# Peptides against a protein of PDB entry 3V4O: the designs that were tried, part 48

Target 1, 234 residues: chain A of PDB entry 3V4O
Amino acid sequence: DQPLAKDKVALLIGNMNYREHPKLKAPLVDVYELTNLLRQLDFKVVSLLDLTEYEMRNAVDEFLLLLDKGVYGLLYYAGHGYENFGNSFMVPVDAPNPYRSENCLCVQNILKLMQEKETGLNVFLLDMCRKRNDYDDTIPILDALKVTANIVFGYATCQGAEAFEIQHSGLANGIFMKFLKDRLLEDKKITVLLDEVAEDMGKCHLTKGKQALEIRSSLSEKRALTDPIQGTEY

## One batch from the design tools (peptide; aimed at target 1 L24 G79 D127 Q167)

Design b2_p24_4_s4 (made by RFdiffusion4, then SolubleMPNN; from b2_p24_4, 16 letters changed)
Fold by OpenDDE base, seed 3:
Structure b2_p24_4_s4 (fold): chain B 234 residues (1-234), chain A 24 residues (1-24)
Amino acid sequence: as target 1 above (234 residues)
Amino acid sequence: GVSTTAPLPNFDEEIAEIKKYLAA
């Protein structure tokens, strides 16, 4: 009675070399490590670094076109970002200073579009800041915040907090990836897996009270990233 | 610090292959 995926596709975006904002280091390593892990899970992975606004929009559009009936999709972003009144924005590397919503990609809009797909599973993971941007007066879109069936949204920071980079095993990882990579290959319902990651983050003295994983989902089926692809001998 | 990373795939090429596979 194990659920089957029609296919598995992932888009990973890591922005670090910003033109008008502080440069980051962790996205490079985090995207690389996540790519390798997802490939072990038979995901077809597209990994991109340092995307301009134009490139990011194109990448997301193309990814959305890949989401079809029964497909497992995963979208991951690491980089600068902000959250205003419930709306989260991913910041391209060519964003001006200060950046505004028109220069960025709205997460909730993307989630809304993902909901229109009859996917078997959709996972959206954000590893970015959740600070308020006082230079953006965009009105919140509350309807887009709804997570419909088979969509899981993970936000790897506390509201109003900055994302932190840490050294781990000689690598500069984001805190989220530090804990996610230890559990990602486990054969568990994705929401359970992420909940355990959140628990691990909460127990660590380095992250306790500083960073947390927020999970939003209406997933009603026991779907896991380890679910086999239809037609395979698993 | 930043560690050495492996090259990443070309987006257009990867997307094309994925689309082809899903359409089959």
Scores: peptide ipSAE 0.025, ipTM 0.517, DockQ to the pose 0.048
OpenDDE base, seeds 1, 2, 4, 5: peptide ipSAE 0.017, 0.021, 0.019, 0.016; ipTM 0.520, 0.486, 0.530, 0.479; seed 1 fails the geometry check

Design b2_p24_5 (made by RFdiffusion4)
Pose (drawn by RFdiffusion4):
Structure b2_p24_5 (pose): chain A 234 residues (1-234), chain P 24 residues (1-24)
Amino acid sequence: as target 1 above (234 residues)
Amino acid sequence: TLETMLETLETMLETLEEKALQPR
């Protein structure tokens, strides 16, 4: 009755040195921090910075190859992003200005590929803005996803809003990781854990009225990032 | 005087808070 994971795998990406868009600073320390915390939770973690579109697609293919039945899969992205018609896109460092959906990675397509591997848990922590891209002409008409009841999204901000880091950030985490890092080791269902992070973030004066954590979850089973890996000793 | 000094300080703090954040 203790939920188990076949394996725990994560892909973390932090994009900062944009060629044609404002540069960011905090993704480096955010990625460094989550890597350490997830390693403490026995995840196999690939952590990468400043990825071009080509490197992002390759990184996600490698991550997909590590996924199989019952595996917990987690993807964390810190950098520029946007959201059109409910679909979230991650923007690579080589994105032109302006850019469209073909220059970016669609998170929903990644989730569809993860479900094909029959993962036991799918977690997306998207630490990016979610405003519309006016230059993105295209429409989704993506296939409906299967009902796997094991998907959790932890958006650093609400749809049509911005996610933030501290100006001239230096050593400071961005807002989402500042609060996520204090809770991630808790032995609680990931949905509940993210809800506590949403409450902590609500006390932050800098972001009142402009950034709030959004949880979207269909996870029915009580799965946690601290769940033991099957066949190891707990 | 004291009320004007406090209104100036509040305006400075509001300007600082507007500039403290960078969007991702």

Design b2_p24_5_s1 (made by RFdiffusion4, then SolubleMPNN; from b2_p24_5, 17 letters changed)
Fold by OpenDDE base, seed 3:
Structure b2_p24_5_s1 (fold): chain B 234 residues (1-234), chain A 24 residues (1-24)
Amino acid sequence: as target 1 above (234 residues)
Amino acid sequence: EEEEEEREEKEREEEELAKALQAR
């Protein structure tokens, strides 16, 4: 029996025009490319650029309202970020320098809220750095996660490492999206798909020894982004 | 001689791309 999604919803955020941090360029292209691909996969896609803290929190809240039992939820983020004690933080464009956890959005808190919606699949694609922020000494006390066995993290880089983009005169993807976009439409279990992307990225001479894709998953079912929506004939 | 020139050009292009890498 082929797994079915009740619905498929994605929130894509690309932050590049930071006020107090170095500007990025590739998130614009990354969000655009991913939007087109996810729409081909029948996702309802909300794509947003250059969000303040307030706007990011509102976007996440609205995204969560679209989630329900059996719905596939996908969150993609491209921008500045950091990881402290296994917690991933997305940095808004109006974050101060230095930024702290209270200025940022914690991905694990979003995951907790997604679990409360009894979603069919939770996918996080985090195209940001995972270095520790030494200016943030806050140890967040997170509530215990439920055992839902429907979670997939695709990190653009490994723990403690950086995620890169190419800065040139033309439009270019970040390194992660460059390889992800070529595989995203394949009808494969999402963890298998990401594993293939990891191998493709591993052949990139530019980022060898600097960036490597990490997959963290608890997925007990063969779920794919290509899974049909319930009530639709394919 | 043409193969050596093509190799040198490819190496220069890769070096230029490597210098253009920016961490997020």
Scores: peptide ipSAE 0.482, ipTM 0.823, DockQ to the pose 0.558; fails the geometry check
OpenDDE base, seeds 1, 2, 4, 5: peptide ipSAE 0.464, 0.474, 0.479, 0.456; ipTM 0.817, 0.820, 0.820, 0.810; seeds 1, 2, 4, 5 fail the geometry check

Design b2_p24_5_s2 (made by RFdiffusion4, then SolubleMPNN; from b2_p24_5, 18 letters changed)
Fold by OpenDDE base, seed 3:
Structure b2_p24_5_s2 (fold): chain B 234 residues (1-234), chain A 24 residues (1-24)
Amino acid sequence: as target 1 above (234 residues)
Amino acid sequence: EEEEEEEKKKKEEEEALANSLQAR
């Protein structure tokens, strides 16, 4: 039987104009291209750029209000980030130098809140570095996750590594988005789709040995971004 | 001569692309 979504909602955040950190360029294009693709897949898309800590927290809160039983939720982030002790942190544009966990948004906390909504699918696409932040020794106390078997993480890079962007005319994307955009519309299980993107990225000579896609999933059903919304005919 | 110029141009474009990489 064809899986159905009650609704499909995405939040896209691109941070590039940092106050106290190096500026990025490609998040603007990455968010724009992904927005257009997700709209073709009938997602309700909220796209935001250059968010402060306060604005990021508000955007996540509003996103969570749109989630409900059977809804597909997708969070994409492009910007500075880090990973400590298996926890992923998104860095707001007004974060101090150095930044710490209290200045950032923890992705695993967002996941916990998404699980409480009884969503049909939770997808995280994290287009940021995963290097350890040596200036942050905080071990966050996270609530235990539920066993929902509907979670997919697409990390633009492997643990402890960097994610890159291209800053060239006509090719101004993050490396992850460069390959993701070519396959995103395919009618495949989301983990299969990301695996194909991983193979495509693996052929890129620019980032060979520097960046590799990592898929972390607990997905017991054949869910795709192309799954129809309940009550609609396609 | 045209083939050598095209090969040179492709190499220059590849080098420019490699130099444009920035870590996030």
Scores: peptide ipSAE 0.475, ipTM 0.829, DockQ to the pose 0.465; fails the geometry check
OpenDDE base, seeds 1, 2, 4, 5: peptide ipSAE 0.461, 0.470, 0.473, 0.450; ipTM 0.820, 0.827, 0.828, 0.806; seeds 1, 2, 4, 5 fail the geometry check

Design b2_p24_5_s3 (made by RFdiffusion4, then SolubleMPNN; from b2_p24_5, 16 letters changed)
Fold by OpenDDE base, seed 3:
Structure b2_p24_5_s3 (fold): chain B 234 residues (1-234), chain A 24 residues (1-24)
Amino acid sequence: as target 1 above (234 residues)
Amino acid sequence: MEEEREKEEKEKEEEELEKALQAR
């Protein structure tokens, strides 16, 4: 019995042109490559670049409206970010320097809202740094998560570490997307797929000892990004 | 002589790539 998705929806955000922080380049290419791949997997994809705090919050709200019972939801973010006390924060392009949690979007809050939609699968691909922000001592009081056993986090790097991109004269991917794009179309359980990406990334001499993929999951079913949409004949 | 040149070129390319790494 093959698992089925009610629908498949993805929100991709790439932030590069920060006002008060160093500019990035690779998120443009990363979002473009991932968009093309997810569309081949029959995802409905919304791809956005250089979002302000207001625009990011609106994009997430609109994304959540597309989620429903049995829907596969995927959120990809490439840009500046940080992690405090196990909470991941995405940094908008208009964030002040220094930024605080009140200026950023908390991924765990988004997860809570996704759980309320009774989704079939929740995938987060966070292509950002996970260093602590020493300028933010706020301990967010998050509501308890439900036990849904349908959650996968793919972190581009391990806790307390940095995620890298290669800035060539030409267009280049970030390190995470460089390896992810080669395996994303494989018909495998999403955690198995990410584990293979982790092994591929581990062979990269450039980031050895600096960046390592981390998989955090509570996934009790064999769910893949290749799973067919209900009512679609393969 | 050709093998040594290829090795030196690969080492230079790797050094250039390392310098091009930027943290997000």
Scores: peptide ipSAE 0.491, ipTM 0.830, DockQ to the pose 0.533
OpenDDE base, seeds 1, 2, 4, 5: peptide ipSAE 0.482, 0.484, 0.483, 0.482; ipTM 0.825, 0.826, 0.825, 0.824; seeds 1, 2, 4, 5 fail the geometry check

Design b2_p24_5_s4 (made by RFdiffusion4, then SolubleMPNN; from b2_p24_5, 17 letters changed)
Fold by OpenDDE base, seed 2:
Parts: structure tokens; C-alpha cells; sequence
Structure b2_p24_5_s4 (fold): chain B 234 residues (1-234), chain A 24 residues (1-24)
């Protein structure tokens, strides 16, 4: 029997119009495209753009309220970010320059809170850079995560590397979303799906040697974004 | 000659696309 989701909830955040950092373009289109795809997958989707720190924290809090035992939770972020000591930080549009961890949202902290909700699946799609922030020497003291075996990270790039968008005249897309969107509706285990996206991205001449998808997972069950919601008749 | 021109145009297109990359 295929796994069932109690419900499917996604929070999509696209930050573009930074106050103190370079403006981006891709998050607008990427959030829109991903919203449409996730809705086709019967996700309840909350999509937000250009969030301040306060707004991002509130959005995460509201997202967490929708999570419960067996619920699939997906967090997508497109914007500026960094990674220090294995911790991913999403940068709000009002973050100072330079920003520090206290100005940003730690993804691993969100994961911890999702685990407390006893979610069925936790998916993070992080379309941001993963370079170290040299202005932040804070070592986050993170509580130990539970062994829930339901965690998937899709990083748009590898550790210490940058993620890119293509800024053509008109609508820009992130490199990650460019390939993700073509496969997201496939009925495959989420890690397998992302692996295929990684291969597709690897064929891209634009980002060869500059950006590569990284999958980090602890997923003991064959869970897919296509998994049906329990009690729904199709 | 046509093949060389097509290859050169493709090269120019790829170079233009590469210049359009912006780091997040």
C-alpha cells in the first residue's frame, strides 16, 4: 500500500526586493510556478513574497499550526541565504548588511518544530546560496533532532557554493526551479525525483561546475508529493 | 560555412546566457 498523507501543506517564500542586498528576480516566477504545481498535487499552499523577518517568522508559525500527525509539510524558499556549520539561514528582505543569524530564519529550527508536530514528511526546497557568512561567527546551539526518518532537503546548490538565477529580459527563473518544475508532478519517491532533477541540472552548461543540486535525506518510507490525502476520494 | 555560423551563434547564445547568471 502506498503511503497516505493526513494532509499536505506548503509554505513558499520568495524574497527579491531586499533593502540592503542585491535585488533578485527569479523568486517571483519560481514561487508562482511552484504554487501551481503543488496545488495540482493537492497541497494547501501559502505563497508569500518579500517578507520581513517578522513576517517570515509569523508565516512559519502559521504554517506550523497547519501541521499535525501524518501531515506532509513542504517549505520552499527562494532568496538570499547562507550556510554556517551545516545550518541553513533564510535572509529576510529587511535584513541588515551584513546580516547575522539573529536576523535570519534557521531552517533546522523549523525542522525541529515540524518534528514536534509528528509530520508524515518534511520537505525543504532551498533555492539559495550556501556560502559561509564570514560576518556571523555564531555557532548555533541546536537541540538534537528526533529520529523521524521523514526528512528531505533539496538544496539548489552544494555546500559552500552559490545558486543562480537566469536574468534575461523579462521573467527570470532560478536554475533549480527550471529543472524541478519539469519533474515535480512525477509519482516517485521524493528523493528519487530530486535525484533526477539533479541529473537534469547537471546537463546544464550554464551552471556546470558552479551549481549542483544536493539531496540530503533521512527518509525510510517511499513517500512522494503525489501521495494521496487520507479520506479523499479521487 | 553554415555549420560554422550556426556553431558560432550557439556559442554566442551560450555566452550571453552565462553572462545573465546572477548569484542568489
Amino acid sequence: as target 1 above (234 residues)
Amino acid sequence: EEKEREEEEEKKRKEAEAKALQAL
Scores: peptide ipSAE 0.409, ipTM 0.780, DockQ to the pose 0.552
OpenDDE base, seeds 1, 3, 4, 5: peptide ipSAE 0.393, 0.389, 0.406, 0.393; ipTM 0.769, 0.771, 0.781, 0.772

Design b2_p24_6 (made by RFdiffusion4)
Pose (drawn by RFdiffusion4):
Structure b2_p24_6 (pose): chain A 234 residues (1-234), chain P 24 residues (1-24)
Amino acid sequence: as target 1 above (234 residues)
Amino acid sequence: REEIATEEQEEEEEEEEEEEEEEE
């Protein structure tokens, strides 16, 4: 009755040095922090910075190969992003200005590939803006996903809104990680844990009225990032 | 993601704008 994970795998990407878009600072420290915390939770973590589109597609293919039945899969992205028609896109460092969906990675397509591997848990922590891209002409018409009841999204911000880091950030985490880092080790269902992070973030004066954590979840089983790996000793 | 200024940084920027207006 203790939910178990076949394995725990994560892919973390922080993009900062954009060629044609404003540069970011905090993704480095955000990725460094989450890598440490997830390693404490026995995840196998691949952590990468300043990825071009090509490198981003390769990183996700490698991550997909590590996924199998019952595996907990987690993707964290910190950098520029956008959202058109409910689909979230991650923007690589080599994105032209303007850019369209073909220059970017669609998170929903990644989720579809993860479900094909029959993972036991799918977690997406998207630490990026979610405004429309006016230059993105295209339409989704993606296939409906299977109902696996094991999907959790922790968006750093609401649809049509911005996610933030501190100006000239130096050592400071961005807003999402500032609050996520204090809760992530808790032995609670990931949905509940993210809800507590949403409450902590609501006390932050800098972001009132402009950034709020959004949890979207269909996870029915009480799964946590602290769940033991099957066949190891707990 | 975008950058957000602290209250101290916003006050410094307002003071710099007031100094420029006085010089003009």

Design b2_p24_6_s1 (made by RFdiffusion4, then SolubleMPNN; from b2_p24_6, 8 letters changed)
Fold by OpenDDE base, seed 3:
Formats: C-alpha cells, sequence, structure tokens
Structure b2_p24_6_s1 (fold): chain B 234 residues (1-234), chain A 24 residues (1-24)
C-alpha cells in the first residue's frame, strides 16, 4: 500500500543578519531553493528570514497549529547553532554574545510538541554547527519522548563539527543544501534519500574530514517526501 | 555555518593582494 499523508507542512527558517555574531550568506539562497522544491512536493511552506527569539517562537507555535494526526511536518533551519548534551539549539538573530539555552530554541522540545500532534512524519533538517557552547552549562531537563517511530534528523554535520557555506558564481550556498537539492524530489524513503546525499557530500574535497552528514532516525515505515496527500490522485 | 573558500578563490585572493602591494 502506498503511504499517505493527511497533509504536508514545512517551516523554513534562515538566519543571516545576526546582531552580535558573524553574518552569514547562504541561508537566503538555501531557504529559497528548498522552498521551491518542497512546493513541487505539495508541501504548504512557510519561509522566514532573520527571526528574533520572539518571532522564532511564534513561528514554531504557528507551525505546530498546522500539524495534526497523519500530517507530515518538516522543520528546516539554516543559521548559527550549537549542541549541548545531545540537544540542538537554534540561535535567533538578536541572541546576545555569548548566548545561552534560554536565548535559543531547543529542537528536541519542538519534537516533543510535534509528537503530541500525532503526526505521520517528523523531519528535521538542521544546517548549523554542532559544536558545544562552553558558555552554557545549563543541563536542560527535557520531558521523555514518546515512541512514535516516525522521526528523521538530517544534520548538515556530525556531532562536534562545523557546517560550511561556499560561494559559487556569486551565490552563497550551504554545503548541505548543495547536495540535498539534487535528490530531494526522488521517490525514496527519506532515510535512503539522505543516505545518498551523505555519499554525494562525501565526494566533496573541500569539506572532506571537516563536514559529514549525520542521519538519526526512528522510522519504521517507508515514508517519503513524495508520498501523496490523502484525497488526491497520484 | 562558516565560510569555506575554494583553492581557486584562495589563489585569486593571493594574486589580488600581491597586485595591490605592487601598486603601493
Amino acid sequence: as target 1 above (234 residues)
Amino acid sequence: MKEIKTEEQLKEEEEKEEEELKEE
């Protein structure tokens, strides 16, 4: 039987113009390219750039309101970030220097809220650095996650490593998006698709030994981004 | 994210810097 999505919803966030941190260039192009691709896959896409903490929290709240039983939810983030004790933190443009967890959005908290919606698929694509923030010693006490077997994380880089952007022909693109965009429309299980992207990235001489895609998943069903929406002809 | 430069970009920047130093 062909897997079906009740609906498909994506939130894309690209942060570039940080107030107290180095400015980035790639998130603008990356968000644009991913938006176009996800729309071809019949996703309802909300794309936002340069969000403050308040705006990011509101965007996530609105995104969660669009999720329901059987809905495919995708969260993409490009910007500054860090990882402490297995928790991923997205950094708003108005974050202080140094930033702490209280100034940032925890991805695992968002996942918990998505699970409460009984979604059909939860995909996180995180194009940010995953180095530890030595200025934040807070150990977040997160609520236990449910066993939903519908979770996929695509990290642009491995734990403790950096994610990079390159400039080609006057445009800046993240290394992750450079390879992801070539395969995103393929009708394959999302984990298989990301594995192929990982192999493509592995051939990049610029980032060899510096950046590697990491896939973390608990996905018991053959779910693809190309899965048709219920009630539509495929 | 961090910026990474290609070998070609690094070479072009070096050549440009050398030219600028010669003009000074």
Scores: peptide ipSAE 0.367, ipTM 0.725, DockQ to the pose 0.613
OpenDDE base, seeds 1, 2, 4, 5: peptide ipSAE 0.320, 0.280, 0.267, 0.330; ipTM 0.688, 0.726, 0.720, 0.697

Design b2_p24_6_s2 (made by RFdiffusion4, then SolubleMPNN; from b2_p24_6, 12 letters changed)
Fold by OpenDDE base, seed 1:
Structure b2_p24_6_s2 (fold): chain B 234 residues (1-234), chain A 24 residues (1-24)
Amino acid sequence: as target 1 above (234 residues)
Amino acid sequence: MKEIKTPEQLEEEKKKEELLKELE
């Protein structure tokens, strides 16, 4: 049987104009392109750029309010980030230098809150570096996640590695988005789709040995971003 | 994320830097 979504909601965040860190260029275009694609997939999309810590936390809170039982939730982030002890941290534009976990948003915490909403699918697309932040010695003690079997992480890069953006002919794109956008509309299980993106990205000579897509999934059902919304007529 | 430059971009930047040094 065809899996159904009660609704589909996405929050897209692109941080570029950092106050105390190197500025980025790709998130603007990446968020724009992904917004258009997800809207074609009937997602309700909220796209935001250059968020402070306060604004990011508010955006996440509002995003969570739109989630409910059976709803597909997708969080996309493009910007600076780091990973400590398996936890991913998104860096707001007003983060100090150096930044610590208290200045950033932990993705795993967001996931926990999404699980509390009993979502039908939780997708995280994280276009950020995954290097350890040596200036943050905090060992986060997080509550254990529930077993929901509906979680998919698409990391732009592998553990301990960097994610890159490229500028060509005046346009800047993340390497991850460059390949993701070509397949995002395909009617395939999300993990299969991302696997194909991984293979495409693997053929990029520029990032060979430097960046590789990583998929982490506990998804036990054949769910796709193209899944229809309940109550809709076709 | 970080910016990655193509070999061509790196060469152009190198040439630009060399030119600037010569003008100093």
Scores: peptide ipSAE 0.373, ipTM 0.730, DockQ to the pose 0.685
OpenDDE base, seeds 2, 3, 4, 5: peptide ipSAE 0.338, 0.371, 0.360, 0.369; ipTM 0.704, 0.731, 0.722, 0.730

Design b2_p24_6_s3 (made by RFdiffusion4, then SolubleMPNN; from b2_p24_6, 11 letters changed)
Fold by OpenDDE base, seed 5:
Structure b2_p24_6_s3 (fold): chain B 234 residues (1-234), chain A 24 residues (1-24)
Amino acid sequence: as target 1 above (234 residues)
Amino acid sequence: MKEIETEEQLEKKKEEELKKLEEE
């Protein structure tokens, strides 16, 4: 039997116009392209650009309100970020320089809240750097995660590395989105799909030795972004 | 995210550097 989703909801955040950090170009196009693709997959998509800390927290809260038992939740982020002690931090556009954990949103905290909603699938696509922030020595004390076996992380880069954007003909894409967009509509288990994206990205001569896609998954069932929504006729 | 230099940009820079060396 084909797995069914109760609903499919995505929150896409692209931060480019930072006040105290280098400006980015790719998130605009990346969010646009991903929005179009996810809508074709019948996701309810909320796409937001250049969010302050307050706005990001509100967006996450609203996103969580749309989640419930059996719902597929997808969070995409493109912007500045860092990783300390295995915790991923998304940087708002109004973050100070240097930024610290109290100025940022911890992805693992969001995951914990998603698990409380008993979602059917939790997908995180994080197009940000994963380098250690030396200005933040805080060790987050996180609540223990449940064993839900429905979590997939697609990191644009490997641990301790940077994620890059490429400019071509005046347009910029993240390297991750450049390859993800070509496969996202394929009817495959999400981890298999991401693995193929990783292979495609691995052929890119521009990022060899600099960026590599990392997949972290505890997904114990065959779940795809193409899975139909329960009660819908196709 | 960070901006990456394209191969084309790198090649162009190399060509420009080579040209400068030839003009010296």
Scores: peptide ipSAE 0.335, ipTM 0.692, DockQ to the pose 0.654
OpenDDE base, seeds 1, 2, 3, 4: peptide ipSAE 0.334, 0.284, 0.301, 0.331; ipTM 0.690, 0.645, 0.662, 0.687

Design b2_p24_6_s4 (made by RFdiffusion4, then SolubleMPNN; from b2_p24_6 with R1M E2K A5K Q9E E10L E18R)
Fold by OpenDDE base, seed 2:
Parts: sequence; C-alpha cells; structure tokens
Structure b2_p24_6_s4 (fold): chain B 234 residues (1-234), chain A 24 residues (1-24)
Amino acid sequence: as target 1 above (234 residues)
Amino acid sequence: MKEIKTEEELEEEEEEEREEEEEE
C-alpha cells in the first residue's frame, strides 16, 4: 500500500542579507527553485527571504499551524547556521555578532513541535554550516523526542564542517540545491533520493573532499515527497 | 560560517591539501 499524505506543507527560508555577518547569494535562487519543485509535488509552499528572528519564529509558528495528523512537513533553510551538541541552529538576518542560541532557531525544537502535530513525515533540508559556535556554550535542555520513525534530515555539509557557495558571475544555485533539484521529483523514498543526491555531490570535482551531504533519518515507512494527498485522484 | 568562494580559491585549497599530504 502506497503511503498517503493528509496534506503536504513546506516552509522555505533563505537568509542572505545578514546585518552583522557575511552576505550570501545562493539562497535566493535555491528558495526559488525549490519552491517551484515542491509546488509540482503538490506542496503548499511558503517561501520567505531574509527573516529576522521575530519573523522566523512567526513563520515557523504559522507553518506548525498548517501541520496536523498525517501531514507531510518540510522545512528548508539556507543561510548561516551552527551546530552545538547535535542541535542545529538557524541564524536570523538580524542576529548579533557573535550570535547565541537565544538569537537563533533550534531545529530540534521545531521537530519536537512537529511531532506533537502527529505529522506523517518530517523533512529538514538544512543548507547551513554545522561548525560549532565557540561563543555559545549553552547546552539546551531539549525535551525527549517521541519515537515517530518519520524523520529525515538532509544536511548540506558534514557535522563540524563548513558549507560554502561557489561564486558565479550570475545567479546560480548553491551546491546542495544544484544536485537536489535534479532528483527531487523522483518517486523514491526520501532517504533513497537524498542518498542519490549525496552520490552526485560526491562525484563533483569542485566539492569532492570539501562538502558532503549527510543524511540522518529515522524513517520506517516508504515515504516519498511524491506521495499522493489523501482524497485526491491518483 | 558559510562563505562564498571562487573556483580559483577552491582549486588553490585543493593544491595546498595535496602538498600537505605529500609532505606527511
């Protein structure tokens, strides 16, 4: 039996124009491309650029309101970030320098809230650095996650590693999106799809040995982004 | 932090890494 989604909802955030940090370029194109692809997959997509902390928190709250039992939720983030003690932090454009956890959004906290909604699938695509922030020594006490076996993380880089953009004369995708866009529409289990993206990225001479996709998942069902929405004609 | 690099910078970094590996 093919898994069905009750609905499919995505929040895409691209932060580029940081006030106190280096500016980025790729998130603009990446958010645009991913928006178009996810809409082809019948996702309800909210795409936002250059969000402040307040705006990011509001966007996440609104996103969570659209989630319910059996809904597929996808969160994409492109921007600055860091990872401390296995917790991923997305950096708003108005974050101070240095930023700390209280200035950022913790992905694992969002995951917890998504689990409370009894979602059918939780996908995080994080195109951000995963280097430790030495200026933040806070160990967040996160509540224990439920065992839902419906979680997929796609990290654009390895744990403890930096992510980078390749400078182009014009508008170009970031490294992760460059490969993701070619496979995103495939009717495959999301972890299999991302694994193929990882292989494609690994074959690229420019990124080989520098940036590698990491997949972290607990997904016991063959869930795909192509899964039909319940009540729709197949 | 996420950085923008040129292709030239990436190539130079690859050469430096290779040189370091050869010296070890």
Scores: peptide ipSAE 0.278, ipTM 0.720, DockQ to the pose 0.264
OpenDDE base, seeds 1, 3, 4, 5: peptide ipSAE 0.277, 0.265, 0.272, 0.261; ipTM 0.731, 0.716, 0.716, 0.724; seed 1 fails the geometry check

Design b2_p24_7 (made by RFdiffusion4)
Pose (drawn by RFdiffusion4):
Structure b2_p24_7 (pose): chain A 234 residues (1-234), chain P 24 residues (1-24)
Amino acid sequence: as target 1 above (234 residues)
Amino acid sequence: KRELTEEEIEEAEEEQEEEEEEEE
C-alpha cells in the first residue's frame, strides 16, 4: 500500500542567454537547486542550461528513452515561455524575434510521448510566463490525451500572466523556486505539496496581483516524489 | 519568465509599508 516508483527520472532545463530576447539570470541557480533536491530524493537527473531548439529536442528524446512502465518522470523548465489556446511552449535560446510554435517545444506533445511509455507519474514544473504569442498564427488541434490519472502540472504562474525572478538576481532564486525549495523534500502527495507552496508564495509581497502558482492535477493515487524505488530497501 | 522591474519593486514596498502603518 506504499506507492512505489519503478524508477525516478528528471530533466531540468534553464535558459538564460537568449540571442534575440531579454536575458535571464536566475534559471542557473534554480536548476542548480532543484538538481540537488531531486538527487536527495533518488532521482536520476539530467540538468542543462542555455539550450538551442535542437539541444532541447535532443534532451527531451534522451529523457523519453529513460522512461518506462511505472517510472516517475519529471520535467522542470526555467526560461522564456508562452501559452496559446491552453498549450504551453518553451522558448529556446536561439528563438528568432518574432518566433512561432515551430521554433519552440510544446509541453503537451512531450506529455503525450511520456504517456506512451506508461509512466506511473508525470510532473511538469513550468517556471515561465504564460502570455499569448501574437505572432503564433497556428492552431493546436492535438489529439486528446489518454486518461491516465497521473498528471501534475505546477505552473509558476497563471494563464495569461508572468512568472518572475528578482531583477539583477545574482544569487537569488526566481519566485517559484524560492518557495518550492523549502517544501520539495516533504513526504506528501505532490499535489498537496504544491498546494502548500502556492500558499507560501501568496505571502510574497513582490508578486501579489501578478504571479500565483497554478496546480493542475488529475493524479488520483497518492504519489509523492519521496516514494521509494521498487526493489530497493526503504 | 522575466525579471521584476524597479518600479514594480518600489510599488510593492510602498504597499507593504502602508499595510504596516494601518496595522499600527

Design b2_p24_7_s1 (made by RFdiffusion4, then SolubleMPNN; from b2_p24_7, 9 letters changed)
Fold by OpenDDE base, seed 5:
Structure b2_p24_7_s1 (fold): chain B 234 residues (1-234), chain A 24 residues (1-24)
Amino acid sequence: as target 1 above (234 residues)
Amino acid sequence: MRELSEEEIKEALEELKKELEELE
């Protein structure tokens, strides 16, 4: 049976103009390029830049409202971040220095909420560092996740490592997006697609030994970003 | 994310050059 999505919705967040942290450059271009690609894939895309904590939380809430049974949900984040005890935290532009978990958005919490919506697919593309935040020793107590077998994490880097951006000819791109954009439109299972991106990125000498894509998934069915939306003809 | 430093880029470039020279 051809896998069908009830709908396809994506929230893209790019934070670069941090108030109390180093400014970034790549999220602007990365979000733009990803937006165009996902729209070609018939995703309903909401793209936002430089969100405060309040704005990020609101954006996620609105995103969740668009999710329902069978809907493909994709969350992309580019910016500062950290990972403590297996939990990924996205850092808003108004986060204090140092930031703590209460200042940030926990991706796993978002996943829990997405599961409650009975989504058909949950994809997280996290272009952020995954180093431990030593200034935050809080151990989050998260609600247990359901076994939905429809979760895919694409981490721009491996645990404990950094994600990088490069500047060339005045334009800055994240290393992750640099390679992701070349394959995103391929009609392949999302985990297979990301695996190919991982290999491509692995050949980049700029980040060899420093950044490696990590795929974490429990996707028990073939699902692709190219999957058609129910009730639509192409 | 963070930007690669000039030193990091330089090191990567040197390694690449070395590999290319070995193949020639």
Scores: peptide ipSAE 0.411, ipTM 0.834, DockQ to the pose 0.776
OpenDDE base, seeds 1, 2, 3, 4: peptide ipSAE 0.393, 0.377, 0.385, 0.386; ipTM 0.820, 0.813, 0.816, 0.817

